# Designs tried in a protein design run: peptides against a protein of PDB entry 3ZN8. Part 38

Target 1, 125 residues: chain A of PDB entry 3ZN8
Amino acid sequence: LEEYDKIQKKMEDVMEGKGKLTLRDVYAQIIALRKMGPLSKVLQHIPGLGIMLPTPSEDQLKIGEEKIRRWLAALNSMTYKELENPNIIDKSRMRRIAEGSGLEVEEVRELLEWYNNMNRLLKMV

## One batch from the design tools (peptide; aimed at target 1 Q29 H45 L121)

Design b2_p28_2_s2 (made by RFdiffusion4, then SolubleMPNN; from b2_p28_2, 10 letters changed)
Fold by OpenDDE base, seed 2:
Structure b2_p28_2_s2 (fold): chain B 125 residues (1-125), chain A 28 residues (1-28)
Amino acid sequence: as target 1 above (125 residues)
Amino acid sequence: LKEAVLLALLYSKLGDKELAEHLLKQLL
């Protein structure tokens, strides 16, 4: 719980004053997610929830960790301008990012599509 | 609030989807 509050406060400081979600904000929240660990462990600290919720297998946790690693690799292969304004990322930029990160172009496209959907949803909150 | 929602959405995509969707239904 105390670590969660510290992570949330740091993330709020990073997102504060930004009128638009950026991939830099996504990067910061992925780092927060890794620090918090599996959602099942986070929820186990809430009385009554930990008993009723399925816990992921070790293999499921490894699959999730690999996906996090892949997304961080993509984000680390982006320019500052791309992180701040992902809408400039065209097919040529996606290919460069994929090659630089060791990912398929489809995986970079998936990340960007997810970002666009999340950015639309968060404007409603 | 937006930060918490984003974190929950990241768990839905990168972590346990079922648990994250349950949390999102409680937060939204």
Scores: peptide ipSAE 0.502, ipTM 0.865, DockQ to the pose 0.457
OpenDDE base, seeds 1, 3, 4, 5: peptide ipSAE 0.478, 0.498, 0.484, 0.470; ipTM 0.848, 0.865, 0.850, 0.843

Design b2_p28_2_s3 (made by RFdiffusion4, then SolubleMPNN; from b2_p28_2, 10 letters changed)
Fold by OpenDDE base, seed 2:
Formats: sequence, C-alpha cells, structure tokens
Structure b2_p28_2_s3 (fold): chain B 125 residues (1-125), chain A 28 residues (1-28)
Amino acid sequence: as target 1 above (125 residues)
Amino acid sequence: LREAVLTVLLWSKLGNKELAEHLLKQLL
C-alpha cells in the first residue's frame, strides 16, 4: 500500500507540471484511472449524480479495460524520448512499437492521434 | 483542472462516452 502511494504521489507531481502534455502524463493518468476504477463507481459516491447517468454495461467496461491494457503495452514499448516528444514517432517507430507491444500499427496510430487531439484540447483549457 | 479534464477524456475513449460528455458539460 505504501509503495502505491509513493508511485501515485510521483505521478501527481509529474501531472502538476504546467508543461506540454506528454505520453508520460497519459501513462500516469491511465494508472490513476485504473486505481479509481470505473467512472460509474466513482459517480456512485457523488450524491444525486449516480441516479440519472447511463451506466456502462459490463461488456463495455471489459472492452475499455482491454483498450487500457493495449495502450499500456504500446507506451511500455516506447523510448523515453518518444514518451517525452511523441511528435518524433514516425512510421518506422510506430511499426517498431506495434511489433514490440503485439499491437497493430493502426492501434498505435490511434493512440497517437488521440494524444494529439487531447494535447490540442488541453492547450485551450 | 487539467488532470480532471484528461481523466474525463480518457473515460470517454474507454467506453464511457455519454457519461464523460455529461461530466464535461458540468466541468466546463
């Protein structure tokens, strides 16, 4: 339990950085999200919100969990330089990451596209 | 705030789209 709290605090310190969103930040946030559990369970602790919101099916939660595992595999197959500067990831790097993670190149591309979209949105906030 | 937004966006991509959209409307 104490080791998990230290990891969480280190991840929070990284995310508090007012800097550019990196794939390291995405990794940290995925880990934090897994610790919190399903959004439906989080919202059940908020009085009045849990009653009116569509709860995802168990199948939707399993699909989401599998997607998390796949994204973590991709992130774990990236170099430090790629995690800090995802813009350097070209087609050759994507293929290497896909092969190293057991994913399709399209899945790695989807992750990077999502990251780019999120990074653009978060710059507006 | 940035972390909260990223969390909601991750939840949206992970199969909680409708729920995440509702939360985004409350946070923004």
Scores: peptide ipSAE 0.366, ipTM 0.814, DockQ to the pose 0.448
OpenDDE base, seeds 1, 3, 4, 5: peptide ipSAE 0.333, 0.337, 0.363, 0.318; ipTM 0.799, 0.812, 0.802, 0.790

Design b2_p28_2_s4 (made by RFdiffusion4, then SolubleMPNN; from b2_p28_2, 11 letters changed)
Fold by OpenDDE base, seed 2:
Structure b2_p28_2_s4 (fold): chain B 125 residues (1-125), chain A 28 residues (1-28)
Amino acid sequence: as target 1 above (125 residues)
Amino acid sequence: LKEAVLTVLLWSKLGNRELAEHYLKQLL
């Protein structure tokens, strides 16, 4: 937890807040998410909300944690320019990122597609 | 606000969709 707190503080300086969502922002939010822990644990501290919500199984939490680790591996394999401007990531870059992170190209594509969708949604907020 | 929404969307993608949707409804 202490390590993640230090990383989060460093990543806060990278967050654009109201600006364009970048993969650096995604990285920072993944770290913040890990600091907070499972959503069920967060919501249980809110009176009336935690009681009515299903808690994810331990297996579901492990699957989610593995997905986080895989996405962090992909992000750590990107260049600064790619993190800042994910739209420059073509098929060649995706393959390089996949190879560097030990992921399938399809997993890198999934991350980028998710990012693009999130970026569109956040522009509406 | 964008940070909070992004966090909720991350939780949703990680398999907590129902929880995330409920939390989002409380934030909005």
Scores: peptide ipSAE 0.274, ipTM 0.758, DockQ to the pose 0.428
OpenDDE base, seeds 1, 3, 4, 5: peptide ipSAE 0.257, 0.253, 0.232, 0.247; ipTM 0.749, 0.740, 0.725, 0.739

Design b2_p28_3 (made by RFdiffusion4; failed a check: the pose's geometry)
Pose (drawn by RFdiffusion4):
Structure b2_p28_3 (pose): chain A 106 residues (1, 21-125), chain P 28 residues (1-28)
Amino acid sequence: LLTLRDVYAQIIALRKMGPLSKVLQHIPGLGIMLPTPSEDQLKIGEEKIRRWLAALNSMTYKELENPNIIDKSRMRRIAEGSGLEVEEVRELLEWYNNMNRLLKMV
Amino acid sequence: EKEQFLTLMLYAALGNKTAKELLEEFLE
């Protein structure tokens, strides 16, 4: 049930219920339909879950704050350690900056 | 608003389509 500390405390809670659907707990707004979140049980069918939660915990509690300092020598680092590829790491690293960015405009 | 935004960002990153659409609406 400044940001990095929140990301962990939140993603960790996003696995002990599903992937849960509490996305509609702090949104007074309305939804769209039900035949859409059906593609959520698909990723659950596999013995695994998601590549993001992989290399995510395979990083220092400070490397997630400014993933910009990460180079070609640091991407392959959390790649082979998590079992993901260099490409699967980029999509993850280029996202840690987005959260710390779009949040500023909130 | 910050908590809502963070929730949407994480759910959207987990690939939830409903969270993506709600995130767009929240940003608008």

Design b2_p28_3_s1 (made by RFdiffusion4, then SolubleMPNN; from b2_p28_3, 9 letters changed; failed a check: the pose's geometry)
Amino acid sequence: DKETMLTLLLYARLGNKLAEELLERFLK

Design b2_p28_3_s2 (made by RFdiffusion4, then SolubleMPNN; from b2_p28_3, 10 letters changed)
Fold by OpenDDE base, seed 2:
Structure b2_p28_3_s2 (fold): chain B 125 residues (1-125), chain A 28 residues (1-28)
Amino acid sequence: as target 1 above (125 residues)
Amino acid sequence: KKETLLTLLLYARLGNELARKLLEEFLK
């Protein structure tokens, strides 16, 4: 619980623009997302909008859950140093992470590319 | 706002079309 609270506080600082978004922060947000469930369910509380929101099929939910599990596997295969500073992850590290997580190297590369793009975008907000 | 954006980015990365559309509006 104590470690969880520290992670949440750090996430709050990042979301307020007070810190650097790391893969550790991404990990925490993935966990939060899983707790929220489908986006349509999250937004259903908005009056007049919920009735117009598409609900994902069971198959789409399963595909999404599998993607999340794969991301978490990759993140769990990273060192603390890599999670805090993903820019140090070179080709050798990507291969190790892929092998450790049971993912393709290309999947790890895509995750890191997504993180970099996301981080740049968040800094612009 | 950043928290919401990150959430939407994750949903979009998962292939959620609604999230993609909302991101477009958010970034206008």
Scores: peptide ipSAE 0.406, ipTM 0.842, DockQ to the pose 0.527
OpenDDE base, seeds 1, 3, 4, 5: peptide ipSAE 0.339, 0.326, 0.348, 0.370; ipTM 0.813, 0.805, 0.815, 0.828; seed 4 fails the geometry check

Design b2_p28_3_s3 (made by RFdiffusion4, then SolubleMPNN; from b2_p28_3, 11 letters changed; failed a check: the pose's geometry)
Amino acid sequence: DKETLLTLLLYSRLGFELAKELLKMFLE

Design b2_p28_3_s4 (made by RFdiffusion4, then SolubleMPNN; from b2_p28_3, 10 letters changed; failed a check: the pose's geometry)
Amino acid sequence: DKKTLLTLLLYARLGNKLAEELLKRFLE

Design b2_p28_4 (made by RFdiffusion4)
Pose (drawn by RFdiffusion4):
Structure b2_p28_4 (pose): chain A 106 residues (1, 21-125), chain P 28 residues (1-28)
Amino acid sequence: LLTLRDVYAQIIALRKMGPLSKVLQHIPGLGIMLPTPSEDQLKIGEEKIRRWLAALNSMTYKELENPNIIDKSRMRRIAEGSGLEVEEVRELLEWYNNMNRLLKMV
Amino acid sequence: EEFAEEFLESYLAQARNYLEEKEEEEEE
């Protein structure tokens, strides 16, 4: 049930219920429909879950803050350690900056 | 991708709700 510390304390809570659906707990707004979140149980059917939660804990508690410092020598690093590919790492690294970015405009 | 979008929306909503509560406290 500044940001990096929040990301972990939050993503860790996003597994001990589902992938849970508490996305509608702090949103006074309304939803759309039910036949849409049905594709959430599909990723649960596999023995695994997601590639993101993989290389995510395979990083230092400071490398997640500024993933910009990461080079071609650092991408392959958390790639083979997590079992993911260099390409599957890029989509993850280029996202840590987005959260710390769109959050500034909040 | 969808997980990242839903996570970001939920985190932003939490940040906005905190700011709204703080503004209401300052007005009171």

Design b2_p28_4_s1 (made by RFdiffusion4, then SolubleMPNN; from b2_p28_4, 21 letters changed)
Fold by OpenDDE base, seed 4:
Formats: C-alpha cells, sequence, structure tokens
Structure b2_p28_4_s1 (fold): chain B 125 residues (1-125), chain A 28 residues (1-28)
C-alpha cells in the first residue's frame, strides 16, 4: 500500500506539471499490482473498471497475465537511462531490448507507444 | 490485447476520483 501511494503521488505530480512519468514508474506500478495477487484479484480492487470493461473471461485473464510477464521482461532488459528517459529508445535500442527479452520488436514498440500516450494524457488532466 | 493498457489507465483514473470525492467531502 505504501508503494502504491508513492506511485500515485508521482502520477499526481506529473498531472500538476511537476516532473515526468517514466518507465521506472511503470515498472514500480506493475510490481505493486503483482503484490496484490494475480490479475483476477487486482480487478476486484478496481470498482470503476466494471463500468468501462466487461468482466474478463478466463482466457482474457490468461492473455493479460502473459502480457504483464512480457512487459516485465522488456522493462528488465532496458538500461537505467532508457527507463528514466524512454524517448532515447531508437530502433537499435528497441531491437536489443526485444532480443534480450525474447519478444518481437513490435511488442516493445507497443509498450513505448502506450507509455507515450499515457504521459500525454496525464499532462492534459 | 488492450486489456492491460486499459487496466493501468483505470487504476490511475480511479485514484483521481477518490481524491475529488475526498475534496468534495471537505467542502461540504
Amino acid sequence: as target 1 above (125 residues)
Amino acid sequence: DRFLELLLQQLIAQKQREKQEQLQQLLE
């Protein structure tokens, strides 16, 4: 819970224009969620999600758990400098991260695209 | 495929709502 509160304070600071969301912050968030248990248990702690998303099937939960594992593998294959400033990740770095994590380059691109979209949305609130 | 992305967005948005609710309770 304390770790979760630190992540949320960081998100608030970013929304107030104080600092920047990093992939290190994303990593910390995923780890905090994993401490709550499997994805099914995490969903039970999010009352508002049931309004935006239909109740996931067992197959969707399995796909979600696999996606989390794949994103963690990508994040673990990044350097500290890349985690702190993902904008430096060029095509060469993206390929290295993919090879090091056993992922497709497109999966690493999806993570980076998601990060960029999230960071943009947080600044608009 | 977008489930994890939406989940992470929702987690962030939920806490913002909780803060707004707390602020509203203090103003009442």
Scores: peptide ipSAE 0.213, ipTM 0.645, DockQ to the pose 0.330
OpenDDE base, seeds 1, 2, 3, 5: peptide ipSAE 0.202, 0.166, 0.162, 0.175; ipTM 0.646, 0.599, 0.595, 0.612; seeds 1, 2, 3, 5 fail the geometry check

Design b2_p28_4_s2 (made by RFdiffusion4, then SolubleMPNN; from b2_p28_4, 19 letters changed)
Fold by OpenDDE base, seed 2:
Structure b2_p28_4_s2 (fold): chain B 125 residues (1-125), chain A 28 residues (1-28)
Amino acid sequence: as target 1 above (125 residues)
Amino acid sequence: SEFQERLLQLLIAKKQNELEELLKKLLQ
C-alpha cells in the first residue's frame, strides 16, 4: 500500500504538471498491480464487495494477464534511455524491442500508443 | 469474518513487504 501510494502520488504530481510519466513509472505500476492481484481475488470473496467490483471472467483475467506479461517483456527489452524518454522510440527501435521481447512490432506500437494516450489524459486533468 | 480480515491483513502486509523490496530494486 505504501508503494501504491508513492505511485499514486507520482501520478498526481504528473497530473499537476510537477512531473513526467515515463515507461519506468508504467513498469513500476504494472508490477504493483500484479502484486495486488492475489489481494484483489481475496477481496472478491468478501461478501458485498463482489457486487460492486465487476469480476472479470476468468478468461478476461487470463487475457489481461497475458497482455501485461507481453508488455513487461517489451519494457524489459527497452534501454533506460527509452524507458525515460519513450518519444525517442522510432521504427528501428520498435523492431529491436519486438524482436528482443518475442512480440510483434504492432504490439510494441500498441503499448506506446497506450502510454501516449495515458500521458495525454493525465495532462488534461 | 474475523478470520478473513486477519488473513487479508497478513496478505496485505506480506504484499507490502514484497512490493517495497521490488520497488527498492527498481529505484536502485
Scores: peptide ipSAE 0.021, ipTM 0.393, DockQ to the pose 0.036
OpenDDE base, seeds 1, 3, 4, 5: peptide ipSAE 0.018, 0.018, 0.018, 0.019; ipTM 0.401, 0.421, 0.473, 0.421; seed 5 fails the geometry check

Design b2_p28_4_s3 (made by RFdiffusion4, then SolubleMPNN; from b2_p28_4, 20 letters changed)
Fold by OpenDDE base, seed 2:
Structure b2_p28_4_s3 (fold): chain B 125 residues (1-125), chain A 28 residues (1-28)
Amino acid sequence: as target 1 above (125 residues)
Amino acid sequence: DRFQKELLELLIAKKLNEKAEEEQRRLL
């Protein structure tokens, strides 16, 4: 319980945006989560959640860590204006971000699609 | 994607805690 309240408070401190997730918020959350270790271990200690959330295999952990590392590279290649307003990222900006991060344009598109989906989910909560 | 799952888990956990806090406030 006390560890959960610390996670929630850190998420609230990161979600300073009244109902709109930005890519800056995503960046701050990734950094916060990396300091806490595998969130799956924290969630296993929450009664009722550990039954619904299978423990990821070591291989799934490695794949997820590599994906997070690639997304951090993309985020570090964005301008402050792009991090605050990801909707301004056109094809030209997306290509620049991909080239600057050593990613495929499709991987940057996937990050932006993920972000858009998360913003839709946050509006429903 | 693991990161999508992890973020969705955080959102679900937040919603569960908000409900638990609302229930506690109704019992006081």
Scores: peptide ipSAE 0.112, ipTM 0.575, DockQ to the pose 0.372
OpenDDE base, seeds 1, 3, 4, 5: peptide ipSAE 0.096, 0.098, 0.091, 0.111; ipTM 0.551, 0.571, 0.572, 0.563

Design b2_p28_4_s4 (made by RFdiffusion4, then SolubleMPNN; from b2_p28_4, 19 letters changed)
Fold by OpenDDE base, seed 2:
Structure b2_p28_4_s4 (fold): chain B 125 residues (1-125), chain A 28 residues (1-28)
Amino acid sequence: as target 1 above (125 residues)
Amino acid sequence: SRFQEELLQLLIAKKKNEQKKKEEALRK
């Protein structure tokens, strides 16, 4: 709970323009969420999400959990510098990360695209 | 993981630097 609260505070700080969201922050968040249990249990503890979001089917939750595990593998294959500054990840780095994580290069691209979109959203809030 | 190993090395280096600063402060 303490780690999760720290991550939430970090995200709030980023939304308020007090910091930058990095893939290191994403990594920490994923680890904290996993320590809290399966994604389904985590979502149940988030107030309002269970009511506003259509309860994903158990199958959709499993697919999502697997996707997160794959992304975590990619993050584990990144250097600290890459996690702190994802914008330095070129095609060569992306290929290395994909090979090290057992992912397709396109999956690593998807993760980076997701990060970029999330960073844009946080800046707009 | 590559990241974890690098982070660990950074933390070790930071700790060593902090210890050195404390020792220097005690000598003054």
Scores: peptide ipSAE 0.133, ipTM 0.539, DockQ to the pose 0.023
OpenDDE base, seeds 1, 3, 4, 5: peptide ipSAE 0.101, 0.069, 0.110, 0.113; ipTM 0.502, 0.466, 0.518, 0.524

Design b2_p28_5 (made by RFdiffusion4)
Pose (drawn by RFdiffusion4):
Structure b2_p28_5 (pose): chain A 106 residues (1, 21-125), chain P 28 residues (1-28)
Amino acid sequence: LLTLRDVYAQIIALRKMGPLSKVLQHIPGLGIMLPTPSEDQLKIGEEKIRRWLAALNSMTYKELENPNIIDKSRMRRIAEGSGLEVEEVRELLEWYNNMNRLLKMV
Amino acid sequence: EEEEEEEKKKRQAFLEQMIAEKEEEEKE
C-alpha cells in the first residue's frame, strides 16, 4: 500500500498488491473502460514481470538522479548485472530524466 | 502544512500517471 527517494518508496509499493490498480486512488477524474486493463494480467502470467524493475535497483541511489552522467561504459554496466541488454537500459535511463523533468512543470 | 500535503498528493498522482503512460507505451 528529492525525487529518487520518492520513486523507490513508490515503485516498491507498486508490487505488494498486484501490479496493483491504485492508479485510481488519487485521481478524482473518471476512467474509460474495463476491457483495457485486461492486458495487465498478461505480464503476470510469465514467471517474471518487467525489465524496468530490474536495472532500476541495479543503480546507485545517486545515479538515478542525473542519468545524464551515464555513458556507454555505464549502460553496459547495469545491463549485464540485471540481465537486460544495452538497448533495454536506454529506454530506462531516458525515462529517469523525464520524471524529474515533467515534474518541474507541476 | 495543508498546502504541503496537497502538493505531495499532486506529486504522487503525477508520478502514478507517468508510470501508467509508460506502461501503455510498453503495451504498444

Design b2_p28_5_s1 (made by RFdiffusion4, then SolubleMPNN; from b2_p28_5, 16 letters changed)
Fold by OpenDDE base, seed 2:
Structure b2_p28_5_s1 (fold): chain B 125 residues (1-125), chain A 28 residues (1-28)
Amino acid sequence: as target 1 above (125 residues)
Amino acid sequence: AEEEERERERRRATLLELIEEFRKKELE
């Protein structure tokens, strides 16, 4: 509940232009969602957050869980500076993150693109 | 600009309301 409240407050701050969403915030959200099954269902209904959060089928749940696990691996391979300022992640950093996480560079790019899209959406809401 | 801001505020309010409703359900 405490972690949920922090995420909610952070989301509100970003929507109000009082803060910025970082990949550290994304990491916290993913962890909270994994702990709070109901919250995952909530975020699925939020248009544009585009996290292929587990949809109703068991197979889609597994695919979504695997994608989240891969993204967590990428996030765990980032430096604190990169987590706080994802915009500094160039091709060289992206390659390092991919190698460190066992992902393809394109999967890391997809995560960053998702982050950028989510950040844009939150500023529009 | 004023209409766009009003629409953003409505969307924000709707999102916050949705989050609050789900929070209430999770606490039940």
Scores: peptide ipSAE 0.037, ipTM 0.442, DockQ to the pose 0.059
OpenDDE base, seeds 1, 3, 4, 5: peptide ipSAE 0.033, 0.022, 0.035, 0.063; ipTM 0.467, 0.432, 0.468, 0.502; seed 5 fails the geometry check

Design b2_p28_5_s2 (made by RFdiffusion4, then SolubleMPNN; from b2_p28_5, 16 letters changed)
Fold by OpenDDE base, seed 2:
Structure b2_p28_5_s2 (fold): chain B 125 residues (1-125), chain A 28 residues (1-28)
Amino acid sequence: as target 1 above (125 residues)
Amino acid sequence: EEEEKKRREERRRALLEMIEEFERKELE
């Protein structure tokens, strides 16, 4: 719960323009989500979020867990500079990260695209 | 104070909805 609140505060700070979302923040979020389970379960306990979020199927949870595991491997293969400044990750760095994590370069690109999309959305809210 | 609290709750909700949308897409 405390880690989750820190992540939420960080994301709120980014939405307010007081901070920058990094892949380190993403890593912390992934770890927090793994500890608490899907956010849908957390949201069910928050009063006033009356949006009945669909519970993912068991098969979807397994697929998501494997994807998260792969993303963690990629993140663990990044340098501190890359985690703090994902925009420096070029094709050569992506290849190194992919090779170091046992992933395809496309999977690393997908993670970076997800990060970029998340960062854009946070700036719009 | 109440307006700031309401704005925080609205932002928190929007954040949570966004994260949940990403989780759903990740699970697909």
Scores: peptide ipSAE 0.141, ipTM 0.567, DockQ to the pose 0.260
OpenDDE base, seeds 1, 3, 4, 5: peptide ipSAE 0.053, 0.018, 0.069, 0.126; ipTM 0.449, 0.422, 0.479, 0.559; seed 5 fails the geometry check

Design b2_p28_5_s3 (made by RFdiffusion4, then SolubleMPNN; from b2_p28_5, 14 letters changed)
Fold by OpenDDE base, seed 2:
Structure b2_p28_5_s3 (fold): chain B 125 residues (1-125), chain A 28 residues (1-28)
Amino acid sequence: as target 1 above (125 residues)
Amino acid sequence: REKEEEERRKRRATLLQLIEQFRKEELE
């Protein structure tokens, strides 16, 4: 819970222009979400929340979980400098990260693109 | 050539192990 609150505050700070979202923040978010995994499943069974939250199919949940697991492997293959400054990740670094995590370079590129898009969206709010 | 590739693989493995260890320590 405390880690989740820190992440939310970080996102708020970024939206207010008081900070930068990093891949370290993304890593912390993934870990927090995984720790809350049982709780999120309980929340999905609360009547009325399923109307407000599109309940992904069980298959979509599994696909999403696998994707998050792969991204976590990529993040665990990044240096501290890369996590703090993802913009330094060139083709050579992407290849190293991919090979380190057992991913395709394209999957690492997708993670970085997602990060860049998220960081752009947060700056627009 | 093969020795240089092996050295590159070893250096990479060491770097990945250090990164992973640092991540484990940060989660404890």
Scores: peptide ipSAE 0.121, ipTM 0.596, DockQ to the pose 0.017
OpenDDE base, seeds 1, 3, 4, 5: peptide ipSAE 0.117, 0.114, 0.118, 0.117; ipTM 0.603, 0.587, 0.599, 0.598

Design b2_p28_5_s4 (made by RFdiffusion4, then SolubleMPNN; from b2_p28_5, 15 letters changed)
Fold by OpenDDE base, seed 3:
Structure b2_p28_5_s4 (fold): chain B 125 residues (1-125), chain A 28 residues (1-28)
Amino acid sequence: as target 1 above (125 residues)
Amino acid sequence: REEEERRRRLRRATLLQLILERELEELK
């Protein structure tokens, strides 16, 4: 619960224009998800809320697990400056991150593309 | 009024967190 409160506060700050979603925030969310499960699953245990929130199927949780593990490896291979400012990640940094994580350069590119898409969605909320 | 605005911000923050979790789970 404490990790979710920190993430919620960060999301509030981002919506108020007081902050930006970073790859550090993504890392924190992945760790919270692995420790406590999805917030939707936590809320499903509250009587009357389980009807309003479609929980990911157990199969959907399993399908994402391997990709999440790969993305954690990439994030763990990033510098603090890269995690806080992913826009500095050029082709050279991307290759280093891929090599350090045992991933293809394309998988690191996909992570960065996803992060950019999330930042676009945040501007619409 | 301030309490209603706080409740609106908290609801929106929770929604963004849920979106982020779903997008992470949809990674293939």
Scores: peptide ipSAE 0.167, ipTM 0.637, DockQ to the pose 0.229
OpenDDE base, seeds 1, 2, 4, 5: peptide ipSAE 0.102, 0.073, 0.087, 0.093; ipTM 0.609, 0.568, 0.580, 0.585

Design b2_p28_6 (made by RFdiffusion4)
Pose (drawn by RFdiffusion4):
Structure b2_p28_6 (pose): chain A 106 residues (1, 21-125), chain P 28 residues (1-28)
Amino acid sequence: LLTLRDVYAQIIALRKMGPLSKVLQHIPGLGIMLPTPSEDQLKIGEEKIRRWLAALNSMTYKELENPNIIDKSRMRRIAEGSGLEVEEVRELLEWYNNMNRLLKMV
Amino acid sequence: ALEALLEQALAAGNKEAFLTAHLAKALA
């Protein structure tokens, strides 16, 4: 049930219920339909879950703040340690900056 | 559906809702 500390405390809670659907707990707005979140049980069918929660915990509690400092020597680092590829790391690293970015405009 | 919830969270200026929606989009 400044940001990095929140990301962990939140993503950790996003597994002990599903992947849960509490996305409609702090949104007074309305949804769209039900035949859409049906593709959520698909990723659950596999013995695994998602590549993001992989290399995510395979990083220092400071390297997630400013993933910009990460180079070609640091991408392959959390790649082989998590079992993901260099490409699967980029899509993850270029996202940590987005959260700390779009949040500023909130 | 997650994009619409994200636009609603941004329009509401709610930080908790934004983080929930943005993380849910990234995980989906």

Design b2_p28_6_s1 (made by RFdiffusion4, then SolubleMPNN; from b2_p28_6, 13 letters changed)
Fold by OpenDDE base, seed 3:
Structure b2_p28_6_s1 (fold): chain B 125 residues (1-125), chain A 28 residues (1-28)
Amino acid sequence: as target 1 above (125 residues)
Amino acid sequence: LLEELLKQAIEAGDKKAVLDALLALRLS
């Protein structure tokens, strides 16, 4: 729980322009959330927006968990420099990471695209 | 729907809602 709070604070700092979200932060957050269980059940209702998030089926949850496990494998195959500065990951690095993690290059690209989108979104807040 | 939630949270300037939505996206 304490680690989760630290991660949340880090993300808030990034949104305020006080830091940068890295893949190292993403890794830490994934691990922390896995220990806490399916937080999505808690996040079904967001006050003020009146939007109820659909609850995924058990099969969909399993698919999501498998995807996260695959992403963790990719992250574990990255160097410290790559985790801290994902923008340096070129085609050669992506191929190495994919081969080292047993993933397709497209899966690594998807992870990086997800990270980039998240980071851009945080900076826009 | 999560994308819509993110858009609304950003437009409203609700940082907490944005963070929650991002967490939900990761868990989906």
Scores: peptide ipSAE 0.039, ipTM 0.547, DockQ to the pose 0.397
OpenDDE base, seeds 1, 2, 4, 5: peptide ipSAE 0.036, 0.079, 0.028, 0.255; ipTM 0.539, 0.599, 0.540, 0.751; seeds 2, 4, 5 fail the geometry check

Design b2_p28_6_s2 (made by RFdiffusion4, then SolubleMPNN; from b2_p28_6, 12 letters changed)
Fold by OpenDDE base, seed 5:
Structure b2_p28_6_s2 (fold): chain B 125 residues (1-125), chain A 28 residues (1-28)
Amino acid sequence: as target 1 above (125 residues)
Amino acid sequence: LLEQLLKQAIEAGNKQAVLDALLALRLS
């Protein structure tokens, strides 16, 4: 969790801007979701829904947790400028982020692609 | 259900809910 503390410190400095969706927003929401837990689990506590909602296996939860950890590591390795403007992340920056976070470049690319898709969708909302 | 929530959030124009649902779908 040491790397989480580092990223939180970084995010405190970044959480200045609002407007378009940034990776800062992604980070903030990941943290929020981790505090609350999986949304499906939250909904299962609502009477009448628990019996209808599938419960992910423990292994599936671990997979999700690992993905979160890895994405947070990537975010922690980004600069403030990159977090606010992810579009500037080129191949060189992506490689640096991957190396700094102990991830494969493809994993960083996956995160950015997910962000881009999400951002495009949110612009339409 | 998460997909349904996403749809509802989009229809309602609730960006926060959309983000929540998208992250939940990806990470949970």
Scores: peptide ipSAE 0.227, ipTM 0.740, DockQ to the pose 0.458
OpenDDE base, seeds 1, 2, 3, 4: peptide ipSAE 0.158, 0.135, 0.166, 0.086; ipTM 0.660, 0.633, 0.670, 0.591

